Peptides against a protein of PDB entry 3NZW. Designs and how they scored, part 43

Target 1, 212 residues: chain A of PDB entry 3NZW
Amino acid sequence: TTTLAFRFQGGIIVAVDSRATAGNWVASQTVKKVIEINPFLLGTMAGGAADCQFWETWLGSQCRLHELREKERISVAAASKILSNLVYQYKGAGLSMGTMICGYTRKEGPTIYYVDSDGTRLKGDIFCVGSGQTFAYGVLDSNYKWDLSVEDALYLGKRSILAAAHRDAYSGGSVNLYHVTEDGWIYHGNHDVGELFWKVKEEEGSFNNVIG
Target 2, 222 residues: chain B of PDB entry 3NZW
Amino acid sequence: QFNPYGDNGGTILGIAGEDFAVLAGDTRNITDYSINSRYEPKVFDCGDNIVMSANGFAADGDALVKRFKNSVKWYHFDHNDKKLSINSAARNIQHLLYGKRFFPYYVHTIIAGLDEDGKGAVYSFDPVGSYEREQCRAGGAAASLIMPFLDNQVNFKNQYEPGTNGKVKKPLKYLSVEEVIKLVRDSFTSATERHIQVGDGLEILIVTKDGVRKEFYELKRD

## One batch from the design tools (peptide; aimed at target 2 D126)

Design b2_p19_2_s4 (made by RFdiffusion4, then SolubleMPNN; from b2_p19_2 with T1S Y2F E7A E12K)
Fold by OpenDDE base, seed 5:
Structure b2_p19_2_s4 (fold): chain B 212 residues (1-212), chain C 222 residues (1-222), chain A 19 residues (1-19)
Amino acid sequence: as target 1 above (212 residues)
Amino acid sequence: as target 2 above (222 residues)
Amino acid sequence: SFAEKVAEIAEKMRKEDLS
C-alpha cells in the first residue's frame, strides 16, 4: 500500500494506490483505499483493510451524529480524535491501521491528521503511509512546495504513488486521486498504473531503469 | 500443532452480468484428504434475491449464513417487509464478520444479486469483513487457480484489440448469462483437475429480476 | 497463545495493506 496526503495553497491532495494483498497473493487491484467519510472528509486506509474500512465508516456515523447534535460540521481535529480514541481503546488487541483523516473547514483550513493503531495522532502538512511510503516520499519531497498549482499538485500526488507502485511489490493497480477544498472533496479519477506508467515514462523521459 | 479452525475445502465463484448475477460452488466437502460428502451445497438463496456463500471452514460458513438469513427476517420485521438491498446486505454481513474480528469466521464470503438499478452485483468479503463490489471473484481452495482466469476472461486483462500493436485494450463489456455459465463450468472443471478439494458437483445459482434459478452439473468424482 | 494462533491462521486470508 501507498497512500499520501499533502497540504498546499490550493487545499489538500490525496492519492492512493489500489492493490490489496494477502501474503504473496494479490487479493485485489481495485480496492478503494480512500474512504469517503462524508462530502467534506476523507480517510485513507493502510494496514488491515477491514479495520480501516469498518472504523472509518463508523467514524462517518459519528461525524453525522456530531452534525445533528451540534448543528455544525465536525472539525477535522475532532473527527481524527474520535478515531484516535477508538483505536486507543483497542490498543494491544491487534488492530492494524495507518490512516489519514483529511478535510477542509473554515475554522481549521485544510487539515490532515495521521492516525494509527499504535495510538499516534499527528497533524501535519505531508504524510505518506504504507509499505511504499518511502518511495512516495522520495518523489513528493523532491518536488513539493506550498505554492504548487492545483494541476501540478494533482500530478505530483499521482506521480508519487506511481513511483511507489513501481518499486513496492505491495502497491499497484491504480491511482485514485482527490482534491480537497473548503467546498468538499473532488474525485480526480482512477488512473491505471499499467497505462499511467508508460504515459509518464514517455512524457517525462523517466523510469529509464525499464526498457520500453 | 494447534489449529483453531477446520478447513473443508471447496471453491466458490461469483460473476456479475448486466442484469443478472451468478454465484457458484462445488459440492465437495472434505477434511484433510478425506471426502466427507460429495453433495453438500454451500451456495444459498437467502431471500430478497440475494444468494450467499461462505467458503472455508464449513461450520463457520453455515453459522454466518444462518445469521444473515436471520438478519433478513429481522429487517423485514423492522421495515414492513421492505426488500433488503444488496448493498445493505453487504454492510450487514460486514458487521456480522467484524463482530468476530478477534476470532474470525474462517471463510471467504461472496454474495450476489441485483443492485437497486437492476444491475448484477457481486460482493466479496475477507474473513473480518472488508468488502468490495466486483465484477467477479473466486474464493476457496482453488481461488488462486481460477481468479487469474477470471481476470482474463471477465475483465479482459492482458487482452488487446487485434492490429493495434498492443496499444488498445480490449473493451470491457458485459457477458451474457450463457457466456458466464460457460466460464463457470470451465473454471470448475479446470479447478477439479488440479485441486483435490474441488470436485463432485457444481451448483450454480443465477439471480435475475425473476428470481433465483439453480443449475447443477456433475464434476469429476476422483 | 490462542489469539496469536488465530491471527496466524487468519492472516493468510485477510486483505492487508502493509503499513
Scores: peptide ipSAE 0.232, ipTM 0.838, DockQ to the pose 0.045
OpenDDE base, seeds 1, 2, 3, 4: peptide ipSAE 0.215, 0.218, 0.215, 0.225; ipTM 0.829, 0.852, 0.837, 0.844

Design b2_p19_3 (made by RFdiffusion4)
Pose (drawn by RFdiffusion4):
Structure b2_p19_3 (pose): chain A 212 residues (1-212), chain B 222 residues (1-222), chain P 19 residues (1-19)
Amino acid sequence: as target 1 above (212 residues)
Amino acid sequence: as target 2 above (222 residues)
Amino acid sequence: DELLEEAEEAMAMRWYGKP
C-alpha cells in the first residue's frame, strides 16, 4: 500500500494505490483505500484491510452522529481524535492501521492528521503511509513547493504513488486522486498503472531504467 | 495443544454477468490426505436471491452461512418483509465476520446475486470482513490457480487488439450465461487436474431475475 | 507443496501493503 496527502497553496492533495495483498499473493488491484467521510472529509487506509475498512466506516457514522447532535460539521481535529481514541482503547490487541484524516473547515482550513494503531496522532502538511511510503516520499519531497498549482500538485501526488507502485512489490494497481478545497473534496479519477506508467515514461522521459 | 481450526479444502468461483451471476464450488470435502465426502454442498441459496459460500474451515463456513440465513429471516421480521439487497447483505456479512475479529471464522466468503438495477453482482470477503464488489472471484484451495485465468478470460487482462501494436486493449464485451458456464467448467477441470483437494463434483448456482437455478457436473475422483 | 503454500497465502487475511 502507498498513500499520501499533502497541504499546499491550493488546499490538499490525496493519492492512494489500490493493491490488496495476502502476503505475496495479489488479492486485488481494484480496492478503494480512500473513504469519503462526508463532503469535506476524507480518510486514507493502510494496514489491515478489514481493520481500516471497518473502523473508518464506523468513523463516518460517528461523524454523522456529531452533526445531528451539534447541528454542525465535525472538525478534522475531532474526527481524527475519535479514531485515534478508539484505536487507543484496543492498543495491544493487534489492530493494524496507518491512517490519514484529511479535510477542510472554515475553523481549521486545510487540515491533515496522521493516525495509526499505535495510538499516534500527528497534525502535519505532508504524510506518506504504507509499505511504499518511502518511495512516495522520495519523489514527493524532492518536487514539493507550497506554491504548486492545483494542476502540478495533483500530478506530483499521482507521480509519487506511481513511483511507489513501481518500486514496492506490495503497491500497485491504480492511482485514485482527490483534491480538497473549502468547497469539499473533488475526485480526480482512477488511473491504472498498467497504462499510466508507459504514458508517464514517454511524456516525462523518466523511469529511464526499464526498457520500453 | 488444541487447534480450533482445520482445513477442509474445496474451491469456489463466482462470475457476474450483465443480468445474472453464478457461484460455483466443487463438492469434495477433505481432511489432510483423505476424502470425507465426494458430495457435500458448499454453495447455498440464502433467500432474497442471494447465493453464498464460505470456504476454508468448514465448521466456520457452516456457522457463518447459518448465521447469515437467520439474518435474512430477521431482516424480514424487523423491516416489513423488505428484500435484502445484495449490497446490504455484503455490509451485513462484514459485521458478522468482523464480530469475530479476535477469533475469526477461517473462511474466504463469496456471495452472488443482482444489484438493485438487476445487474449481476459478486462480492468476496476476507476472513475478518474486508470486502469489495467484483466482476469475478475464485476462492479456496485452487484460488491461486484459477484467479489468473479469470483475469485473462473474464476481464481480458493482458490481451490486446491484434495489429494495434499492443496499443488498443481488447474491449470489455460482456459474457453470456453460456460463455460463463464454459469458463467455470474449464476452470474446475483444470483445478481438478493440478490441485489434489479439488474434484468429485461441481455444483453451480445461477441467479437471475427469475430466481436461483442449479446445475451439476461430475469431476475426476482421483 | 508449492501449491499448498500458495493456497495457504490465498486463504490468509487481506493487507494493504506488506503484512

Design b2_p19_3_s1 (made by RFdiffusion4, then SolubleMPNN; from b2_p19_3, 11 letters changed)
Fold by OpenDDE base, seed 2:
Order: structure tokens, then C-alpha cells, then sequence
Structure b2_p19_3_s1 (fold): chain B 212 residues (1-212), chain C 222 residues (1-222), chain A 19 residues (1-19)
């Protein structure tokens, strides 16, 4: 798995692969590793598929309850804290989660929190999470700047996941791409790695470790 | 050391069509190298046009299916006999599975039915309750033999239009019920040839808007 | 057996690349 999120002048880019594995078995190539909690809030999934899916769905319910009770959308800080508190209660029980809570509120602006099953909760501008994270960082860090255009940022997110899919055996399938703005998240499609790889290779003249 | 889990073998397979869905399973039940039964159905009509199978450790599978059937019953009681949708069923099953997160049901669960738009739907679950809707899924002993075949024949993976130098993929299309049944039969016939835990009989449950139909085919008994 | 190992893998919990 490779998930990433980063803040830039145009908001937040979220990009994830779609492979699930069970040992050496590719269980699925089409897993949705982004949960759309609400129109302004996303959660990403890495680790145990069930742990992430179950508790991030639960988180969605908690966020909705907050909205109903408080008559306002939950903050990214609060949403991430709910999840962090939950996993901390299960510390030692064996949950496996590496998640990013990404969203926009008027109070916070575009915000990213990293939350994992060890109880770590971090606010930051750039995170890559999963077995392919180092590969993604290699591309992302090399090209990241705050002043990226939306188009360039989207491409960079997609390209970073592609790099990880290329090198990490546990990442692949497709890239799901999101752009989060003050108006909410926008889904920028599912990009099959097989097709994307050849397109990028041709257009960039990259991936020269592959002859063709 | 006590092992609470057994493995009763078998294989299950779900394929969604345009306006139908199929869930199939062999009828062999084994322990180690011994055949316990040559006809032990493992695909069930759970009502509300939902069919379900939980393949792996049969005791766990049976328990899970019974719990789900009970959930359907209570859903009707609590919601004025409202039909349980396939997506709601999937969510319910997730909770059943994840409720035993720390002592999981040792099963691969597949359900099939129609979504609220009348389109075929197949949902697959891991032992602890992660799930996704898919066009097809194989589970159980011979899943590793069948799933690549389904990738190729249902999702047309690695198929390209002739004369395009591999540049144009074979277009996705829904398969007819007859085509699906053929694929299922071929899958299980092939699996039976190569896996000792698969065989004896094949039950196929076909879900349409008109209800659930069942078909049975003999498989090799060796 | 290798087949059993494959079956076991296919029946195991799904992972999204352990972080």
C-alpha cells in the first residue's frame, strides 16, 4: 500500500493505490483506500483492511453525530482526535492502522493529520503512509513545493503513487486521486497503473529501467 | 496445543451480471485428507434475494450464516418487513465478522444479489470483515486457481483487441447468465482436477428479480 | 503443501501494506 497527502497553495492532494494483499497473494486490485467521510473530509487506509475500513466508517458516523449535535461540521483536528483516542484504547490489542485524516474547515483551512494504531497523531503538510511510502517520498519530496499549480500537484501525487507501485510489490492496481479545496474534495479519477505507467514513461522519457 | 480452527476445504465463486448474480460452491466437505461429505451445501438463500456463503472452517461458516439469517429476520421485525438491501446486508455482515475481530470466523464470505437499481452485485469479505463490491470473486481452497481465470474471462484482464498491437483493451461487457454459468462450471471442473479439497458436486444459486434459482451439477468424486 | 499455503494466504485477512 502507498497513500499520500500533501498541502500546497491550492489545498490538499490525496493519492492512494488500490492493492490489497494476503501474504504473497494479491487479494484485490480495486480496494478503495479513501473513505469519503463527508464532502470536506477524507480518510486514508493503510494496514489491516478490516481495521481501517471498520473504524474509519465508525469515525464517519461519529463525525455525522457531531454535525447533528453541534450543528456544524467537525474539525479535522477533532475528527482525527476521535480516531486517535479510539485506537489508543485498543493499544496492545493488535490493531494495524496507518491513516491520514484530510479535510477543510473554515477554522483550520486545509488540514492533514496522520493517525496510526500506535497512538501517534501528527499534524503536517506532507505524509506518505504504507509499505511503499519511501518510494513515494522519493518522488514527492524531490518535486514538492508549496507553489505547485493544481495541475502539477495532482500530477505529482499521481506520479508518486506510480513510482511506489513500480517498486513496491505490495502497491499497485490503480491510483485514486483527490483534490481537497475550501469547497470540498473533488475526485480526480481512477488511474490504472498499467496504463498510467506506459503513458508516463512515454511522456516523460522516464522509467528507463524498463525497456518496453 | 489446541487449535480452535479446522479447514473443511471447498471453493466458492460469485459473479455479478447486469441484472443477475450468481453464487456457486462445491458440495465437498473435508477434514485433512478425509471426505466428510460429498453433499454438504455451503451456499444459502438468506431471504430478500440475498445468497450467502462463508467458506473455510464450516463450523464458523454455518454460525455466521445463521447469525446473518437471524439478522434478516430481526431487520424485518424492526423495520416493518422492509427488504434488506444488499449493501445493508454487506454492512451487517461486516459487523458480524468484526465483532469477532480477536477470535475471527475462519471463513471467506461472499454474498450475491441485486443492488437497489436491480443490477447484479457480489460482495466479498475477509475473515475479519473488510469488504468490497466486485464483479467477481473466488474464495476457498481453489481461489488461487480460479481467481486469475475470472480476471481474464470476466474482467478481460490482459486481453486486447486484435490488430491493435496491444494498445486497445478488450472492452468490458456484461456476460449473459448462460455465459456466467459456463464460466462457473468450467472453473469448478478445472479446480476439481487440480485440488483435492474441491469436487463431488456444484451448486449454483442464480439471483434475478424473480427470485433465487438453484442449479446442481455433478463434479468428479475422486 | 504449497497449495495449502496458497489457500491459507487467500483465506487470510487482507492487508493494505503494513505501515
Amino acid sequence: as target 1 above (212 residues)
Amino acid sequence: as target 2 above (222 residues)
Amino acid sequence: SELEAQAAQARGPWWLGKP
Scores: peptide ipSAE 0.389, ipTM 0.817, DockQ to the pose 0.801
OpenDDE base, seeds 1, 3, 4, 5: peptide ipSAE 0.381, 0.388, 0.385, 0.386; ipTM 0.808, 0.819, 0.812, 0.810

Design b2_p19_3_s2 (made by RFdiffusion4, then SolubleMPNN; from b2_p19_3, 9 letters changed)
Fold by OpenDDE base, seed 2:
Structure b2_p19_3_s2 (fold): chain B 212 residues (1-212), chain C 222 residues (1-222), chain A 19 residues (1-19)
Amino acid sequence: as target 1 above (212 residues)
Amino acid sequence: as target 2 above (222 residues)
Amino acid sequence: DELAAKAAEAMSEWWFGRP
């Protein structure tokens, strides 16, 4: 798995691969590793598929309850805290979760929290999570700037996942790409890694380790 | 060490068509190298045009299916006989599976039916309740043998239009029920040849707007 | 249940989907 999220002048980019594995077996190439909690809030999945899917869906319900009770959208801080508190209660039970809660509220602006099953909760501007995270960081950190255009930021997110998919055997399938703004998240498509690889290779003159 | 789980073998396969869905399973039940039964159906009509199979440890599978059937019953009681949608069924099954997260049902679960638009739907589950809607899925003992075949024949993976030098992929299209049945039969006959835990019989449940029909085919009994 | 936990752990390596 490779998931990433980063803040920039235009909001948040979220990009994830879509491969699921069970050992050496590729269980799926089409997993949705982004959970759309609400129009302004996204959760990403790494680790155990069921743990992430179940609890982030549960989180969605909690967020909706908050909205109904408080007549306002839940903050990203509060949403991530709910999840963090939940996983902390299960500490030692064997949950496997590496998640990012990404969203926008008027109070917070674009916000990213990393939450894992160890109880770690971190606010930050850039996170890559999963077995391919180091590969993604290699590309992302090298090209990241706060002042990226939306177009460049989207490309950078996509390109970083592609790099991870290329080097990490546990990442692949496709890139799902999101842009989060004050108006909510926008889905920017599913990009097959195979097609994307060749396109990027041709356009950039990159990936010269592969003779195509 | 005591192992609370058994492995009863078998294989299941789901394929979604345009306006139908198919869920198939062999009827062999084994323990270790012994055949317990040559006809133990593992694909079930659960009502509301939903078919289900939970393949792996049969005791767990049966328990899960029974619980789901009961869930369907209670759904009707609580919601004035409203039909349970396939997506709602999938969510319900997730909760059933994840409810035993720390002592999981040792099964790969697949359900098939029609979505609210009347399109074929197949949902697959891991033992602890992660689920995904897919066009096709193989589960069980011979899943590793069948799934690549389905990738190629249902999703047309690695197929290109002739004369394009591999530049144009074969376009995706829905398969007819006859084509799907053929693929299912070919999958199971092939799996039976190469896997000892698959064989004896093949039961196919076909879900259409008109309901669920069953087909049965003999497999090798060796 | 320690037995259940051990069983689940053993299964997790092979059967649980890892995105």
Scores: peptide ipSAE 0.137, ipTM 0.822, DockQ to the pose 0.132; fails the geometry check
OpenDDE base, seeds 1, 3, 4, 5: peptide ipSAE 0.124, 0.113, 0.134, 0.097; ipTM 0.805, 0.816, 0.814, 0.811; seeds 1, 3, 4, 5 fail the geometry check

Design b2_p19_3_s3 (made by RFdiffusion4, then SolubleMPNN; from b2_p19_3, 10 letters changed)
Fold by OpenDDE base, seed 2:
Parts: structure tokens; sequence; C-alpha cells
Structure b2_p19_3_s3 (fold): chain B 212 residues (1-212), chain C 222 residues (1-222), chain A 19 residues (1-19)
């Protein structure tokens, strides 16, 4: 798995692969590793599929309850704290989660929190999470600038996941791409890694280690 | 150490069509190298046009199916006999599975039915309740033999239009019920040839707007 | 427990990479 999120002048880019594995078995190539909690809030999934899916769905319910009770959208800080508190209660029980809570509120602006099953909660501008994270960082860090255009940022997110999919056996399938703005998240499609690889290779003249 | 889990073998397969869905399973039940039964159905009509199978440890599978059937009953009771949708059923099953997160049901669960738009739907679950809607899924002992075949024949993976030099993928299209049944039969006959935990009989449940029908085919009994 | 973990792995718990 490779998930990433980063803040830039245009908001937040979220990009994830779609492969699930069971040992050496590719269980699925089409897993949705982004949960759309609300129109302004996303959660990413890495680790145990069930742990992530169950608790992030639960988180969605908690966020909705907050909205109903407080008549305002939950903050990204509060949403991430709810999840962090939950996983902390299960510390030592064997949950496996590496998640990013990404969203926009008027108070916070574009915000990313990393939350994992060890109880770590970090606010930051750039996170890559999963077995392919180091590969993604290699591309992302080398090309990241705050002043990226939306187009360039989207491409960078997609390209970083592609790099990880290329090198990490546990990442692949497709890239799901999101742009989070003050108006909410926008889904920027599902990009098959195979097709994307050849396209990028041709356009960039990259991936020359592969003779196509 | 005491092992609370057994493995009763078998294989299950779900395929969604345009306006139908199929869930199939062999009827062999084994322990180790011994056949316990040559006809132990593992695909069930759970009502509301939902069919379900939980393949692996049969005791766990049966327990899960019973709990789900009870959930359907309670749903009707609480909601004035409202039909349980397939997506709601999937969520319910997730909760059943994840409720035992720390002592999981040792099963691979697949359900099939029609979504709210009348389109075929197949949902698959891991032992602890992660789930995904897919066009097809194989589970159980011979899943590794069947799933690649389904990738090729249902999802048309690695197929290209003739004369395009591999540049144009074969377009996705829905399969007819007859085509699906053929694929299911071919899958299980092939699996039976190569896996000792698969055989004896094949039961196929077909879900349409008109309800659930069952078909049965003999498999090798060796 | 180790047994439960092994059982989950053996039966095919889905993983989204190990974080």
Amino acid sequence: as target 1 above (212 residues)
Amino acid sequence: as target 2 above (222 residues)
Amino acid sequence: SELEAKAKEAKGEWWLGKP
C-alpha cells in the first residue's frame, strides 16, 4: 500500500493505490483506500483492511453525530482526535492502522493529520503512509513545492504513487486521486497503473529500467 | 496447543451480471484428508433476494449465516418488513465479522444479490470484515486457481482487441446468465481436477428480480 | 493471540500494506 497527502497553495492532494494483499496473494486490485467521510473530509487507509474500513466508517458516523449535535462540521483536528483516542484505547490489542485524516474547515483551512494504531497523531504538510511510502517520498520530496499549480500537484501525487507501485510489490492496481479545496474534495479519477505507467514512460522518457 | 479452528475445504464463487447475480459452491466437506460429506450445501438463500456463503471452517460459516439470517428477521421486525438491501446486508455482515475481530470467524464470506437499481451485486469479506463490491470473486481452497481465470474471463484482463497490437483492451461487457453458468461450471470442474478439497457437487444459486433459483451439477467424486 | 493472528493470516486477512 502507498497513500500520500500533501498541502500546497491550492489545498490538499490525496493519492492512494488500490492493491490489497493476503501474504503473497493479491487479494484485490480495486480497493478503495479513501473514505469520503463528508464533502470536506477524507480518510486514508493503510494496514489491516478491516481495521481501517471499520473504524474509519465508525469515524464517519461520529463526525455526522457531531454535525447533528453541534450544527457545524467537525474540525479535522477533532475528527483525527476521535480516531486517535479510539485506537489508543485498543493499544496492544493488535489493531493495525496508518491513516491520514485530510480536510478543510474555515477555522483550520486545509489540514492533514496522520493517525496510527500506536496512538501517534501528527499534524503535517506532507505524509506518505504504507509499505511503499519511501518510494513515494523519493518522488514527492524531490518535486514538492508549496507553489505548485493544481495541475502539477495532482500530477505529482499521481506520479509518486506510480513510483511506489513500480517498486513496491504490495502497491499497485490503480491510483485514486483527490483534490481537497475550501469547497470540498474533488475526485480526480481512477488511473490504472499499467496504463499510467506506459503513458508516463512515454511522456517523460522515464522508467528506462523497463524496456517496453 | 489447542486449535479452535478447523478447515473444511471447499470453494465458492460469485459473479455479478447486469440484472442477475450468481453464487456457487461445491458441496464437499472435508477434514484433513477425509471427506465428511459429499453433499453439504454451503450457499444459502437468506431471504430478501440475498444469497450467502461463508467458506472455510464450516462451524464458523454456519454460525455466521445463522446470525445473518437472524439479522434479516430482526430487520423486518424493526422496519415493517422492509426489504434489506444488499449494501445494508454487507454492512451488517461486516459488523458480525468484526464483532469477533479478536477471535475471528475462520471464513471467506461472499454474498450476492441485486442492488437497489436492480443490477447484479457481489460482495466479498475477509475473515474480520473488510468488504468490497466486485464483479466476481472466488473464495476457499481453490480460489487461487479460479480467481485468475475470472480476471481473464469476467473482467477481460490481459485481453486485447485483435489487430491492435495490444494497444486496445477488450471492452468490458456484462455476461449473460448462460455465459456465467458456463464459466462457473468450467471453474469448478477445473478446480476439482487440481484440488483435493473441491469436488462431489456444485450448487449454483442464481438471483434475479424474480427470486432465487438453484441449479445442481455433479462434480468428480475422487 | 498468536494463534488468532496466524489463523487470520492463513485464512487470508486482507492487508493494505504493513504500516
Scores: peptide ipSAE 0.414, ipTM 0.834, DockQ to the pose 0.360
OpenDDE base, seeds 1, 3, 4, 5: peptide ipSAE 0.401, 0.408, 0.404, 0.409; ipTM 0.827, 0.829, 0.830, 0.825; seeds 4, 5 fail the geometry check

Design b2_p19_3_s4 (made by RFdiffusion4, then SolubleMPNN; from b2_p19_3, 12 letters changed)
Fold by OpenDDE base, seed 2:
Structure b2_p19_3_s4 (fold): chain B 212 residues (1-212), chain C 222 residues (1-222), chain A 19 residues (1-19)
Amino acid sequence: as target 1 above (212 residues)
Amino acid sequence: as target 2 above (222 residues)
Amino acid sequence: SALEAESAQAMGPWWFGRP
C-alpha cells in the first residue's frame, strides 16, 4: 500500500493505490483506500483492511454525530483525535492502522493529520504512509513545493503513487486521486497503473529501467 | 497446542451480471485428507434476495450464516418488514465478522444479490470484516486457481482488441446468465481437477428480480 | 504443500500494506 497527502497553496492532494494483499496473494486490485467521511473530510487507509474500514467508518459516524449535536462540522483536529483516542484504547490489542485524516474547516483551513495504531498523531504538510511510502517520498520530496499549481500538484500525487506501485510489490492496481479545497474534496478519478505507467513513461521519457 | 480452527476445504465463486448475480459453491466437505460429505451445501438463500456463503472452517461459516439470517429476521421485526438491501447486508456482515476481530471466523465470505438499482452485486469479505463490492470473486481452497481465470474472463484482464498492437483493451461488458453459468461450471470443473478439496457437486444460486433459483451439477468424486 | 500455503494466504486477512 501507498497513500500520500500533502498541503500546498491550492489545498490538499490525496493519492492512494488500490491493491490489497494477503501475504503474497493479491487479494484485490480495486479496493478503495479513501473513505469520504463528509464533503470536506477524507480518511486514508493503510495496514489491516478491516481495522481501517471498520474504525474509519465508525469515525465517520462520530463525525456525523458531532455535526448533529454541535450543528457544525467537526474539525480535522477533533476528528483525528477521536480516531487517535480510539486506537490508543486498543493499544496492544493488535490493531494495524496507518491513516491520514485530511480535510478543510474554516477554523483550520486545509489540514492533514497522521494517525496510526501506535497512538501517534501528527499534524503535518506532507505524509506518505504504507509499504511503498519511501518510494513515494522519493518522488514527492524531489518535486514538492508549496507553490505548485493544482494541475502540477495532482500530477505529482499521482506520479508519486505510480513510482511506489512500480517499486513496491504490495502497491498497485490504480491511483485514486483527490483534491481538497475550501469547497470540499474533488475526486479526480481512478487511474489504472498499467495504463498510467506507459503514458507517463512516454510523456516523461522516464522509467527507463523498463524497455517498452 | 489446541487449534480451535479446522479447514473444511471447498471453494465458492460469485459473479455479478447486469440484472442478476450468481453465487456458487462445491458441496465437498473435508477434513485433512478425508471427505466428510460429498453433499454439504454451503451457499444459502438468506431471504430478501440475498445469497451467502462463508467458506473455510465450516463451523464458523455455519455460525456466521445463522447469525446473518437471524439479523435479517430482526431487521424485518424492527423495520416493518423492510427489505434488507445488499449494501446494508454487507455492512451488517462486516459487524458480525469484526465483532470477532480477536478470535475471527476463519472464513472467506461472499454474498450476492441485486443492488437498489436492480444491478447484480457481489460482496466479498476477509475473515475480520473488510469488504468490497466486485464483479466477481472466488473464495476458498481453489480461489488461487479460479480468481485469475475470472480476471481474464469476467473482467477481460490482459485481453486486447485484435490488430491494435495491444493498445486497445477488450471493452468491458456484462455477461449473460448463460455465459456466467458456463464460466462457473468451467471454473469448478477445472478446480476439481487440480485441487483435492474441491469436487463432488456444484450448487449454483442465481439471484434475479424474480427470486433465487438453484442449479446443481455433478463434479468429479475422486 | 505450496498450494495449501497459498490457499492459506488467500484465506488470511486483507492488508493494505504494513504501515
Scores: peptide ipSAE 0.412, ipTM 0.810, DockQ to the pose 0.793
OpenDDE base, seeds 1, 3, 4, 5: peptide ipSAE 0.144, 0.409, 0.409, 0.410; ipTM 0.793, 0.811, 0.807, 0.805; seed 1 fails the geometry check

Design b2_p19_4 (made by RFdiffusion4)
Pose (drawn by RFdiffusion4):
Structure b2_p19_4 (pose): chain A 212 residues (1-212), chain B 222 residues (1-222), chain P 19 residues (1-19)
Amino acid sequence: as target 1 above (212 residues)
Amino acid sequence: as target 2 above (222 residues)
Amino acid sequence: AQENLEEDKIIEELEKRLD
């Protein structure tokens, strides 16, 4: 698994791979590691497939309950805390999740929270989570500028997941892109590494190792 | 010490067509190197046009299927006999499985039917509720032998248009019920050849808008 | 989110019946 989310001039970019594993067995290449909590809230998934899926789906129900009760969209900070506090209650029981809660509110602007099963909760501009996180950091950190165009930022996030899908035996499948503005999240497609790799290699001249 | 889990072998397979779906499984049940039964059904019609199989530790698979069948019964009781759609059944199974997160049903579960548009549907589950809708899926002992074959023959993976210099992928034309039954039978004869826990018989459940049909085929008994 | 909330409510009712 490789997931990343970063803030910049144009809002937030979220990118994830879609590989699921059972050890060295590729269980699936077509899993959704991003959950659309609501029109302005996204959650990313890494770790235990069932723990992430179950508790993030549950988080969506908790956020919806907040809107009915308070007649107001839940903040990113509060939404990430609900998950953070829930996971903390289970500390020591073996839950396994590296998560990112990304969204936008007038009150907070573009906002990213890293939340994991250890109970760690961190607000930040850039996060890469999962077995392939360091590979994504390598490409993302060396090309990141706050002033990236929406187009360039979307590409960097996509390219970073691609770098991880190439080097990490436990990452791959396809790349799912998202862009977050004050009008909510915008889905930017599912890019199969099976074609995305060769295309990027030709157009970019990178991946100079692998023989084509 | 006491081990609450055992391995009863078996292999299951699910393929979704445009307006049908199939869920197949060998009828052999095993413990270690012995055969408990050459015919012990492992794929079940649970009503509302849903077939399911929970493969791995059979006691757990039976408890789960029994609990899900009872779930469909109560769904009707509590919601004015509304039909449980396959997507709703999948979410329901997720909660049943995750409910035992800390003492799991040791099963890999697959269900099949039609979605609300009448299209074929297959869902497969992790032991603790992780699930996804798919075109096809192999589960159980020979899953590692069969899933690669299905990626090739069902989803045409790694296959290209001849003479296109590997530039044009083989189109994703869709399989008829006849072509699917062939892939299923071939899959199980192959699995019976290479995996000692697969054999004796093959039972397929076909699901259409008209309901659930069954077909049976012998397999090598060695 | 709304659909998940409805589904969770139904499933909670089913769990009560099953137990």

Design b2_p19_4_s1 (made by RFdiffusion4, then SolubleMPNN; from b2_p19_4, 7 letters changed)
Fold by OpenDDE base, seed 2:
Structure b2_p19_4_s1 (fold): chain B 212 residues (1-212), chain C 222 residues (1-222), chain A 19 residues (1-19)
Amino acid sequence: as target 1 above (212 residues)
Amino acid sequence: as target 2 above (222 residues)
Amino acid sequence: MEENLEENEIIERLEERLE
């Protein structure tokens, strides 16, 4: 798995691969590793699929309850704290979660929290999470700028996942790409890694280790 | 050390069509190398045009299906006989599975039906309740043999338009009911020939707007 | 988990009251 999120002048880019593995087997190439919690909030999934899916869906319900009760959208900070508190209660029970809660509120602006099953909760500008995270960081950190255009940021997110998919056997399938703005998240499609690879190789002259 | 989990073999297969869905399973039940039953259905009509199969440890599968059926009844009771949607069913099943997160049902669960738009829907679950809507999914003993075939025939993976040097993928096209049934039959026939845990009989449940239809085909009894 | 089901029911009820 490779998931990433980063803040930039245009909001947040979220990009994830879609491969699921069971041991040495590819169980699925089409796993959705982004949970759309609400129109303004995304959760990413790394680690145990069931743990992430179940609790992030639960989180969605908690967020909705908050909105209904308080007549205000929940903050990204609060949403991530709810999740963090929950996983902390299960500390030692064997949950496996590496999640990013990404959202944009008027009060907070574009906000990313990393939450994992160890009880870690971190606010940050750039996170890559998963077995391919190092590969993604390699590309992302090298090209990251706050002032990226939306187009360049989207490409960078996609390109970073591609790098991970190329080197990490546990990552691949496709890239699901999101742009989070003040008006909510926008889905920017599913990009097949294979097709993307050849396109990028041709356009950038990269991946010279593969002779096509 | 006591292993509470058994493996009763078998294979299940779900395929979503345009306006239908199919869920199929063989009827062989085994323990190790012994055939317990040559006719043990594992695909069930759960009402509300939802069909379900949980393949793996049969005791767990049966328990899960029973619980889901009960959930359907309770849903009707609580919601004035409202039809349970396939997406809601999937969520319900997730809760059932994840409720036993630390002592899971040792099953691969697949449900099939129609979504709210009348389109075929297949949902696949891992033992602890992660689920995904897919066009097709095989589970069980021969899943590794069948899935690549399904990917090729249903999703047209690795199929390219002639003359494009492998650069243009064949467009996705929905299969007819007849084509899907044929595909299922062929898949199970092939699986039976290659895998000892698959055989005896094939039950296919077809979900359409008109309800659930059941078909039975004999497989090799070897 | 039972609490989650209750919460969903509460959400549904609250949403119905808003509609």
Scores: peptide ipSAE 0.030, ipTM 0.809, DockQ to the pose 0.076
OpenDDE base, seeds 1, 3, 4, 5: peptide ipSAE 0.025, 0.139, 0.026, 0.025; ipTM 0.779, 0.808, 0.793, 0.781; seed 3 fails the geometry check

